# Ledger of designs, part 50: peptides against a protein of PDB entry 5K2M

Target 1, 273 residues: chain A of PDB entry 5K2M
Amino acid sequence: MRIGITYTVLRREEMAIKERAGEFGEVVMLHEDDLLFPGNYDLDVVIIRNVSHFKALYTARLFESEGIPTVNSSRLIFEAGDKLFATLRLAGKVPVPEWKAALSEGGALRVPDSLGYPLVSKPVFGSWGRLLAKVNDRDSLEAVLEHRKWMKNPLYGIHYFQEFVEKPGRDIRSYVIGGEFVGAIYRYSNHWITNTARGGKAEPCSDPEVEELSVKAWEAFGEGALAIDIFESEKGLLVNEVNPNMEFKNAARVTGADMAGKLVEYAVEVAKT

## One batch from the design tools (peptide; aimed at target 1 N245)

Design b2_p23_8_s2 (made by RFdiffusion4, then SolubleMPNN; from b2_p23_8, 16 letters changed)
Fold by OpenDDE base, seed 5:
Structure b2_p23_8_s2 (fold): chain B 273 residues (1-273), chain A 23 residues (1-23)
Amino acid sequence: as target 1 above (273 residues)
Amino acid sequence: EEMELFKKIAEELKEKIREYEEK
C-alpha cells in the first residue's frame, strides 16, 4: 500500500495522519511544491490536506485523472466546500437554517422580504467565519452589497444569505468518516460566530440526536470524511454547513477519538475499492 | 488564497499557544 498525503502546511492533523498511515504501508508526503501534472506518482490513494479549498479541489481532480482515488474526492470537495452547493445537498435530507441565494444586487435587496431581519451574509467559499456579516437592517445590507461589488473574485457576487439563528452560546461540530460517526464537540463562544480557533473552548458532545443527524447529513453526500457544523435552535437541531477539510485536532483532543486513524482506515478502504 | 493561508497559520499558532497555556 502506497499512501500519498498532499499538504500546504504540516499541521498537527497532517502529522497524525502521516503517523497512522505508516502502519498501513509506505507514506509519500507531497507538499504543494512537489505537485506537477501529468505525472507518475505510483500511489494507491491520496489523502488531500491542502489548505486552500480550490487547490484541494484541483489536486484531487488531477490525481483522479491519473486513476488514483482521493480522500476526499474532487466531487465531495466541490459540493461540500461550497456553502451554497452544500446547502442544496443538505436541504433535501436534514433540517437547515432558512436560506436565500441571489445572483444580483437587485435580487439580494429582496431577500429580507422572505427571510426578514436579522440576516447572515456568507460568501460561498472560505473558512473560520471570514466575511460573515450579521445584517440587521437595510442600510447594513446595502453596505455589504456595495463592498462585495468591489471585491476582485467574481464568486463574491454570488449572494448567499441565511436566517440569523439564536444559539445557546455554543454550536456543535461532529465528524463522520465513511458513514461512521466518530465524535462530536460543543464549541463555546459569547460571539455569534462560534469557533474554537477564535478562543472558544471545546467540550465533548454525547447526544444520540446529534449522532443520527450527523450521519444523515453525511448521507446527503454519500462519501468521504466530513466535519459537520450543527446549530441548536428553537426549531431544534439545524445543519449549518459541512467541511471536507477535516480539521479535527480540538475534537480529537477533547473526545479522545482516533480521527486520524479513522481517516487513514477509510483511505485504505477507498484504495481497495 | 494567500491571505487565507496566513489566517489559518495564525489560528493554528493561537491554538497551540492556548494548548500550552492549559497545561
Scores: peptide ipSAE 0.015, ipTM 0.391, DockQ to the pose 0.021
OpenDDE base, seeds 1, 2, 3, 4: peptide ipSAE 0.006, 0.005, 0.012, 0.007; ipTM 0.280, 0.263, 0.378, 0.357; seed 4 fails the geometry check

Design b2_p23_8_s4 (made by RFdiffusion4, then SolubleMPNN; from b2_p23_8, 13 letters changed)
Fold by OpenDDE base, seed 3:
Structure b2_p23_8_s4 (fold): chain B 273 residues (1-273), chain A 23 residues (1-23)
Amino acid sequence: as target 1 above (273 residues)
Amino acid sequence: DEMEKLKELAEKLREKIREEEAK
């Protein structure tokens, strides 16, 4: 078996994936600079680890066009990597924060009539809490909308909002690969945006409700490897978003779960299908 | 693309700093 691994930066995750993939067959590391299409690649499966959402999406689709399956698939990356499209999948299966989408400034200005204040403005794409805004009032909403007009990417004209969820100084990140729950962590932060990349502590999360909810959230998409972000709210557990290009170094360290191994095992299974 | 690479590098550096502070 020949396993490709595409990457932008060799992180601990990519090193772990490479090491585990070597136990199953020949490993071909493919930096973004090595990727040209059509390329006549001789691979049985490709694990997609590009940092950029769009580069990951197009890389997956390009390999698929040559008859090579990818983990994750371009379909999954597309559906899960867009916050609005992901919400559309999730909302039919699991509890999610109240949300509203608008396609114009005039529409966006009416969002508080249904969601109230405070609310959260999110871009439909992007990672690490970029361009998240807590909107407390009308003046703040107008300011966010005004700034969006001057952004060059037309996707910033898609206005996605959620209710502001009060969290207990932490959130939950869980991992589901091929429909199997692999593990979960608590991420602590003093900021309303919880992210371990911002100096937060990580602790293991052992909660049967989290496990069940995580599997249900994965079933909304029905394939691949997903990281799932869950909020602990006064209304109970809410699935905030999913990530088809997951980081798992902290989770693997804290839980001891072999996330890289599980990902490779799933990729090998996909290659054999 | 370059900005994304830089942000990833910055995150890696932050993680390394945290790991060293925890020793």
Scores: peptide ipSAE 0.019, ipTM 0.443, DockQ to the pose 0.020
OpenDDE base, seeds 1, 2, 4, 5: peptide ipSAE 0.014, 0.015, 0.014, 0.016; ipTM 0.452, 0.453, 0.444, 0.457

## One batch from the design tools (peptide; aimed at target 1 S52 N195 M246 F248)

Design b2_p24_1 (made by RFdiffusion4)
Pose (drawn by RFdiffusion4):
Structure b2_p24_1 (pose): chain A 273 residues (1-273), chain P 24 residues (1-24)
Amino acid sequence: as target 1 above (273 residues)
Amino acid sequence: SEKELLHELFEHADEDDDVALSAD
């Protein structure tokens, strides 16, 4: 059993994964510098841990082209990692915040007629709560759209919006791996953006409703290891997003759950075809 | 040829890593 781990830097998550994988077989640490294709790699499975979402997608696709299964797969990395594609997959399967998509500035200006104010603008490929905007009125919408327009990346031209959900000073992050619920936390902040990457704080979450909803959200994709974001609202729990390159150091510390071990166990199972 | 093209895309797929990041 040879287990590959692709990485950019060795965060705590990558170190814990390397350790757990060592109990099952030879670990082959693959920095981005070690990635060259086409190439001969002798691996039964690769755990994708690249910090860049896009580099994780491409390395997963490239290893798949060498006949080497990846965790997560290139398909799941793309579908789950893009807010719009992921929302299309979650819709009708679990409750989600109301959302709209527009393809131009003019189309985006009509979004408030459907969603109302306040509304949330976010990039389709983003993470760590970056470039999220709470838009309270037209002037703010025009400001966000004007800035998006002048940004170089054509992906900023896909305009994705959600109604603003009044959360109780926190949100929920849960983890489902291979269909098994493995844990959840609250992420607190005095700011409406609660990511731990922006200073949000983890506490254990033992709400049984989140466990069931988290499995249903995972089932919309039917594979892999997903970190799932959930909002509490006046209309019950809402699934906001799913994440295919999960960070869990605060979550594992707070809940005591072995998220690195469970990811590895799942990877060994996929390594057996 | 396809794998070489995908590799070239991989090498330059981090220009937006201030936003396009893994989960936290």

Design b2_p24_1_s1 (made by RFdiffusion4, then SolubleMPNN; from b2_p24_1, 15 letters changed)
Fold by OpenDDE base, seed 2:
Structure b2_p24_1_s1 (fold): chain B 273 residues (1-273), chain A 24 residues (1-24)
Amino acid sequence: as target 1 above (273 residues)
Amino acid sequence: KEQEELQELFKKSDEYSDYVRRGS
């Protein structure tokens, strides 16, 4: 078994994946600078750990074009890594925050007519905290929309909004790999944006409802390894988003779950299929 | 040394900002 691991930087997660992969076969570390296609790679499977969503997506597709399966697949990265596309998958399977999408400023200005205030403006791509805005009123909405007009990436012209969900000073991050629930944590924050790097605490989450909901959320996609962000709301548990390029160092530490091992085991299974 | 240099470059990137915010 030859296992490739693509990466931008060697984080704790990549080191753990490398270590565990070594127990299953030969490991080939592939920095982004090592990637040139077509490349005649001799690999049975590639674990995708590029930091950039788009680089991860294209890397996965490029390996797949050479007949090498990836974890995650380009399909999963595409569907899960876009907040709007992920919402489209999730909405029919699990409870999600109320949302609206608009394709113009004029459309976006009508979003409050449906959802009211406060709103959360999210870019469809990028990680948790970048360009998230709590929109409390019309003036704030206009300001966000004005700034979006001058952003270079055309994807910033896709306006995705959620209702603002009041959370109990924490959210839940769960992990499902190959359809198996691996673990979950509470992430505490005094800010409406939960950020563990800003001094937030992580604690184990042992809740059967979270486990069931997490598996159902994963089933909306039907493959791969996903981190799932869940809100505790007055309406019950809501699946906020999923991440096909998960960080798990704190979750693994706090829960003791072998997340790196489970990821590698799944990759080995994919290679054998 | 190379890894350290890559880490420093990463810390200056927008991707790092995302990593820090999502880090779990």
Scores: peptide ipSAE 0.016, ipTM 0.543, DockQ to the pose 0.132
OpenDDE base, seeds 1, 3, 4, 5: peptide ipSAE 0.008, 0.007, 0.008, 0.008; ipTM 0.449, 0.456, 0.441, 0.449; seed 5 fails the geometry check

Design b2_p24_1_s2 (made by RFdiffusion4, then SolubleMPNN; from b2_p24_1, 12 letters changed)
Fold by OpenDDE base, seed 1:
Structure b2_p24_1_s2 (fold): chain B 273 residues (1-273), chain A 24 residues (1-24)
Amino acid sequence: as target 1 above (273 residues)
Amino acid sequence: SELEELQELFKKSDEDIDVVRRGA
């Protein structure tokens, strides 16, 4: 078996994936600079580890065009990596924060009529809490919308809003690979944006309800490897978002779960189908 | 630090670095 691994930067995750992939076959590391298409690649499967959502999406689709399956698939990256598209999948299967989408400023200005204040404004794409805004009032909403007008990417004109969920100083990140729950962590932060990349403490999360909900959230997509962000709310657990380009360094360290191994095992399974 | 690793990742995208630096 020949396993490709595409990457932008060789992080701990990519190193771990490479190491574990070596146990199953020949590993071909493919830096973004090495990716030319059509390329006549001799690979049974490709693990997509490009940092950019869009680069990951296009890389996956390009390999698929050559008949090479990817983990994750371009379809999954597309649906899970867009917060709005992910919400559309999730909302039919699991509890999610109340949300609204607007396609114009005029529409966006009516969102508080439904969700009230405070709101959370999110871009449909992006990582690490980038461009998240807590919108407490009309003035703040107008400011966010004004700034969006001057952003170059037209996707910033897609206005995605959630209710503000009061969290107990933490959120949950779980990992589901091939339908199997692999592990979960609490991410602690005094800020309303919880992210371990922003200096948050991580601790193991062992909660059967989290496990069950995580699997159900994965089932909304039905394939691949997903990190799942879950909020603890007064209404119970809410699935906030999923990430098809999961970082798991901290989660693997804290839980001891072999996330890299599980990812490779799943990729090998995909290669055999 | 994980932040420094992220910042290095984003150095390939000047726009992404500024966002990470401002959010850190």
Scores: peptide ipSAE 0.015, ipTM 0.499, DockQ to the pose 0.061
OpenDDE base, seeds 2, 3, 4, 5: peptide ipSAE 0.014, 0.009, 0.011, 0.008; ipTM 0.491, 0.414, 0.447, 0.441; seeds 2, 4 fail the geometry check

Design b2_p24_1_s3 (made by RFdiffusion4, then SolubleMPNN; from b2_p24_1, 15 letters changed)
Fold by OpenDDE base, seed 2:
Structure b2_p24_1_s3 (fold): chain B 273 residues (1-273), chain A 24 residues (1-24)
Amino acid sequence: as target 1 above (273 residues)
Amino acid sequence: MELEELYEKFKKSDEYSDVVRRGS
């Protein structure tokens, strides 16, 4: 078994994946600078750990074009890594925050007519924290839309909004790999954007409802390894988003779950299929 | 490129900012 691992930087996650992969076979680390296509890659499977969503997507597709399966697949990265496309999958299976999408400023200005205020403006790509805006009123909506007009990437012209969900000072992040629930954590923050990297606390989450909901959310996509962000709301549990390029160092540390091992095990299963 | 140099370059990138914001 020859396992490739593509990466931008060697984070704790990549080091853990490398270590665990070494127990299952030969490991080939592939930095972005090492990737040229078409190429002669002697690999049974590739674990995709590129930081950029688009680089991860294209890397996966390029390996697949050479007959090498990837974890995650380009299909999963495409569907789960886009917040709007992910919402389209999730909305039919699990509770999600109310949302609207608009394709113009004129359309976006009408979003409050349906959802009211406050809103959350999200870019469809990137992390949930990047360019998130809480939109409390018309003036702030106009400001966000004005700034989007001058952004170079045309994807910023896709206007995705959610209702603002009041949270109990925390979010839930769960992990499902190959359809198996691996673990979950609470992420605490005093800010409406929950982030453990900026001094937020993480604690284990042991809730059967979270486990069930997480598996159902994964089933909306039907493959791969996903981190799932869940809100505790007055309406109950809501699946906010999924991440096909999961960070898990804090979750692994806090829960003791072998997330890297589970990812590698799944990659080995994919390679044998 | 040395790993440390690569990491320092990453820390200055928008990708790093994205990772930091997502956390966990």
Scores: peptide ipSAE 0.009, ipTM 0.395, DockQ to the pose 0.148
OpenDDE base, seeds 1, 3, 4, 5: peptide ipSAE 0.006, 0.007, 0.006, 0.007; ipTM 0.434, 0.481, 0.425, 0.398; seeds 3, 4, 5 fail the geometry check

Design b2_p24_1_s4 (made by RFdiffusion4, then SolubleMPNN; from b2_p24_1, 14 letters changed)
Fold by OpenDDE base, seed 4:
Structure b2_p24_1_s4 (fold): chain B 273 residues (1-273), chain A 24 residues (1-24)
Amino acid sequence: as target 1 above (273 residues)
Amino acid sequence: SELEELQELYRKSDEDSDWVRRGS
């Protein structure tokens, strides 16, 4: 078996994936600079580890066009990596924060009529809490909308909002690969935006309700490897978002779960189907 | 233009890559 691994930066995750993949066959590391299409790639499967959502999406689709399956698939990356599209999948299967989408400033200004204040403005793309805004009032909403007009990316014109969820100073990050729950962590932060990449503490999460909800959230997409962000709210557990390009170094360290191994095992399974 | 919009899509995606480099 020949396993490709695409990457932008050789992180701890990519090193672990490479090491584990070597146990199953020949590993071909493919930096973004090495990717040229169409190409004659001799690979049975490609593990997509490009940092950029869009580069990951296009890389996956390009390999698929060559008849090579990818983990994750371009379909999954597309649907899970967009916060609005992910919400559309999740909302029919699991509890999610209340949300609204608007396609114009005029529409966006009416969102509080449904969600009230405070609400959270999110771009449909982006990682690490970038361009998240807690909107407490009308003036703040108008300011966010005005700033969006000056952003060059047309996707900033897609106005996605959630209710503000009060959290107990933490959120949950779980991992589901091929439908199997692999593990979960608590991410602690004093800020309303919880992210371990920004220096938050991580602790193991062992909760059967989290496990069940995580699997159900994965089932909304039905394939691949997903990190799942879950909020502990007064309404119970809410699935906030999913990530098809998961970081797992902190989760692996804290839980001891073989995230890299599970990902490789799933990729090998995909290659055989 | 559509091309400029596409270029901006890619630029924003690359900024994600730079952040990972700084946080490692």
Scores: peptide ipSAE 0.013, ipTM 0.464, DockQ to the pose 0.155
OpenDDE base, seeds 1, 2, 3, 5: peptide ipSAE 0.007, 0.008, 0.008, 0.007; ipTM 0.431, 0.430, 0.437, 0.462; seed 1 fails the geometry check

Design b2_p24_2 (made by RFdiffusion4)
Pose (drawn by RFdiffusion4):
Structure b2_p24_2 (pose): chain A 273 residues (1-273), chain P 24 residues (1-24)
Amino acid sequence: as target 1 above (273 residues)
Amino acid sequence: SVEELVAQLEEDYALEEELSPAGD
């Protein structure tokens, strides 16, 4: 059993994964510099841990082209990692915040007629709560759209919005791996953006409703290891987002759950075809 | 305010130019 781990830097998550994988077989640490294709790699499975979402997608696709299964797969990395594609997959399967998509500035200006104010603008490929905007009126919408327009990346032209959900000073992050619920946390902040990457704080979450909803959200994709974001609202729990390159150091510490071990166990199972 | 919103967008955009990360 040879288990590959692709990485950019060795965060705590990557170190814990390396250790757990060592109990099952030879670990082959693959920095981005070690990635060259086409190439001969002798691996039964690769765990994708690249920090860049896009580099993770392409390395997963490249290893798949060498006949080497990846965790997560290139398909899941793309579908789950893009807010719009992921919302299309979650819709009708679990409750989600109301959302709209527009393809131009003019189309985006009509979004408030459907969603109302306040509304949330966020990039389709983003993470760590970056470039999220709470838009309370037309002037703010025009300001966001004008700045998006001048940004170089054509992906900023895909305008994705959600109604603003009044959360109780926190949100929920849960983890489902291979269909098994493995844990959840609250992420607190005095700010409406609660990501731990922006200073949000982890506490254990033992709400049985989140376990079931988290499995249903995972089932919309039917594979892999997903970190799932959930909002509490006046209309019950809402699934906001799914993430295919999960961070969990604060979550594992707070809940005591072995998220790195469960990811590895799942990877060994996929390595057996 | 609109000014604070634009400033936050510019700060986050500068970070996003360096890296488009994954995770929490």

Design b2_p24_2_s1 (made by RFdiffusion4, then SolubleMPNN; from b2_p24_2, 9 letters changed)
Fold by OpenDDE base, seed 5:
Structure b2_p24_2_s1 (fold): chain B 273 residues (1-273), chain A 24 residues (1-24)
Amino acid sequence: as target 1 above (273 residues)
Amino acid sequence: SVEELLQQLDEDAAEEEKLVPSGA
């Protein structure tokens, strides 16, 4: 078996995946600079670890066009990596925060009539809480919409909003790979945007309700490896978003789960189908 | 244009790359 691993930066995750993949076969590390298509890649499967959502999506689709399966698939990266498309999948299976989408400024200005204030404005793409805005009033909504009008990416014209969820100073990140729950962590933050990259503490989460909800959230997509972001709310657990290009260094360290091994095992299963 | 869209996707990707801690 020949296992490709595409990457932008050799992080702890990519090093762990490489090490575990070496137990199953020959490992071919492919930096973004090594990728040229069409190519003659002799690979049974490719693990996609490109940092950029779009580079990951196109890389997956390019390998698939050569008959090489990818983990994650281009389909999963596309549907899970877009916050609106992910919400559309999730909302049919699991509790999600109340949301609205608008395709114009005039539509977006009517969102508070349905959701009230405060709101969270999200771009449909992007990571680490970039361009998230807590919108407390009309003046803040108008300012966010005005700024987005001058942003060149047409995807900023897709106005996605959620209700503001009051969180207990933390959120949950769980991991599901091939339909198996692998582990979960609490991420602590005093900021309404919880992110471990912003200096948050991580602790193990052992909650059967989180495990069940995480598997159901994965089943909304039906394939691949997903990180799942869950909120503890007054309404109970809410699935906020999923990530098809998961960071797991902190979760693996805190839980002791072999997330890299589980990802490689799943990629080997995909290569055999 | 498609070029402006690609350039923006590259700028957004380059911003994502800059936010990845280089020291892991």
Scores: peptide ipSAE 0.016, ipTM 0.478, DockQ to the pose 0.089
OpenDDE base, seeds 1, 2, 3, 4: peptide ipSAE 0.008, 0.010, 0.013, 0.016; ipTM 0.464, 0.458, 0.463, 0.475; seeds 2, 3 fail the geometry check

Design b2_p24_2_s2 (made by RFdiffusion4, then SolubleMPNN; from b2_p24_2, 12 letters changed)
Fold by OpenDDE base, seed 4:
Structure b2_p24_2_s2 (fold): chain B 273 residues (1-273), chain A 24 residues (1-24)
Amino acid sequence: as target 1 above (273 residues)
Amino acid sequence: SVEELLEQLDRDAEEDEKLVPSGF
């Protein structure tokens, strides 16, 4: 078996994936600079570890066009990596924060009529809480919309909003790979944006309700490896978003779960189907 | 334009790449 691993930056995750993949076959590390299509890639499967959502999406589709399956698939990356498309999948299966989408400024200005204030403005793409805004009032909404007009990427013209969920100073990140719950962590933050990248502590989460909800959230997509962000709210557990390009260094460290191994095992299964 | 979109996507990706080291 020949396992490709595409990457932008050789992170701890990519190193762990490489190491574990070496137990199953020959490993071919493919930096973004090494990728040219169409190509003659002799690979049985490719693990997609590009940092950029769009680079990951296109890389996956390009390998699929060569008849090489990817983990995650371009379909999954497309649907899970877009916050709005992910919400559309999730909302039919699991509790999600109340949300609205608008396709114009005039539509966006009416979002508070349904969600009220405070609300959260999200870009449909992007990581680490980038361009998340807590919108407390009309003036803040107008400011966010004005700034979005001057952002050159037309995807910023897709206005996605959620209710602001009060969280107990933490959120949950769970991991489901091939439909198997692998583990979960609490991410602690004093900021309303819970991200471990912002100096948050991580602790193991052992909650059967989290496990059940995480699997159901994965089933909304029905394939691949997903990190699932869950809020503890007054309404109960809410699935906020999913990530098809999961970071798991902190989760693996804290839980002791072999997330890299589970990802490789799943990729090997995908290669055999 | 498509070019502006691509340039923006690249910038967004580079920003993501720069944020990764600060999170690890």
Scores: peptide ipSAE 0.014, ipTM 0.475, DockQ to the pose 0.096
OpenDDE base, seeds 1, 2, 3, 5: peptide ipSAE 0.008, 0.007, 0.008, 0.014; ipTM 0.466, 0.442, 0.479, 0.499

Design b2_p24_2_s3 (made by RFdiffusion4, then SolubleMPNN; from b2_p24_2, 10 letters changed)
Fold by OpenDDE base, seed 2:
Structure b2_p24_2_s3 (fold): chain B 273 residues (1-273), chain A 24 residues (1-24)
Amino acid sequence: as target 1 above (273 residues)
Amino acid sequence: SVEELLKRLEEDAAEVEKLVPSGF
């Protein structure tokens, strides 16, 4: 078996994936600079680890065009990596924060009529809490909308809003690979944006409700490897978003779960189908 | 144009890549 691994930066995750993939076959590391299509690649499966959502999406689709399956698939990357598209999948299966989408400024200005304040403005793409805004009032909403007019990417004109969820100083990140729950962590932060990337503490999360909800959230997509962000709210557990390009070093360290191994095992299964 | 869109997507992606802490 020949296992490709595409990457932008060789992180701890990519190193762990490479190491575990070596147990199943020949590993071909493919930096973004190594990728040219059509390329006539001799690979049985490709694990997509490009940092950019769009690079990951297009890389997956390009390999698929050569008949090479990818983990994650371009379909999953597309649907899960867009916050609005992910919400559309999730909302039919699991509790999610209340949300509205508007396609114009005039539409966006009416979002508070349905959701009230405070709101969270989210770009449909992007990671690490980039361009998340807590919108407490009308003046803040107008400011966010004004700033978006000057953003170069037209996708910033897709106005996605959630209710602001009060969290107990933490959120949950779980991991589901091939429909199997692999593990979960609490991410602690005094800021309303919880991200371990910003120096937050992580602790193991062993909660059967989190496990069940995480599997159900994965089932909304029905394939691949997903990190799932869950909020503890007054309304109960809410699935905030999913990530088809998961970082897991902190979760693997804290839980002891072999997330890299589970990802490789799933990729090997995909290669055999 | 689609090319301008792609270029802007690449620029935005490159900015996101710069936000990835090198120590991750």
Scores: peptide ipSAE 0.013, ipTM 0.429, DockQ to the pose 0.088
OpenDDE base, seeds 1, 3, 4, 5: peptide ipSAE 0.007, 0.007, 0.010, 0.008; ipTM 0.413, 0.404, 0.461, 0.458; seed 3 fails the geometry check

Design b2_p24_2_s4 (made by RFdiffusion4, then SolubleMPNN; from b2_p24_2, 12 letters changed)
Fold by OpenDDE base, seed 2:
Structure b2_p24_2_s4 (fold): chain B 273 residues (1-273), chain A 24 residues (1-24)
Amino acid sequence: as target 1 above (273 residues)
Amino acid sequence: SVEELLEQLRKDAEEVEKLVPSGF
């Protein structure tokens, strides 16, 4: 068994994955600078750990073109890593925040007619709450839309909105790998954007409803390793988004769950199929 | 253009890298 691990930065997650992968076979660390395609890679599976969503997506697809399976697959990265495409999968299976998508400024200006205020404007791509905006009124909406016009990436012209969900000063991040619930954490923040990467505290979450909902959310995609972001709302639990390139150092630390081991075990299973 | 998109994607990736804690 030869296990590739692609990465941008050697984080605690990548170190843990490397260590655990060594128990199953030969580990080949592949920095982004090491990757050139087409290539002759002698690998049975590749674990994708590139930081960039697009780099991860293209890396996965490039290995797949060489006949090498990836965890996650390019399909999963594509569908789960786009907030709108992820919502499309999730909305038919689990409760999600109310949402609207608009493909023009004129369309976006009508979003409040359906969802009211406050809204959350999200880019369809990006991590760590980048370019999230709480839109409380018409003036704020116009400002967000004006800024989008001057953004060079055409994907910023895809207007994705959610209802603003009032949260109890925290959210939940759960982890499902190969359909198995691995663990969950609460992420605490005094700000409406909760993220442990931004200095939020993490605590273990042991809630059977979270476990059940997390597995159902994973089943909307049906493969791979996902981090799942869940809101505790007045309407109950809502699946906000999923991440096919999950950070888990905080979750592993506070829960003691073997996230890296479970990911490697799943990758080994994928290599054998 | 596609070139402008690719360049912007590159810049976005670099910005993301700056936001990722080194883990060290």
Scores: peptide ipSAE 0.014, ipTM 0.422, DockQ to the pose 0.092
OpenDDE base, seeds 1, 3, 4, 5: peptide ipSAE 0.007, 0.005, 0.010, 0.007; ipTM 0.397, 0.380, 0.414, 0.406; seeds 1, 3, 4 fail the geometry check

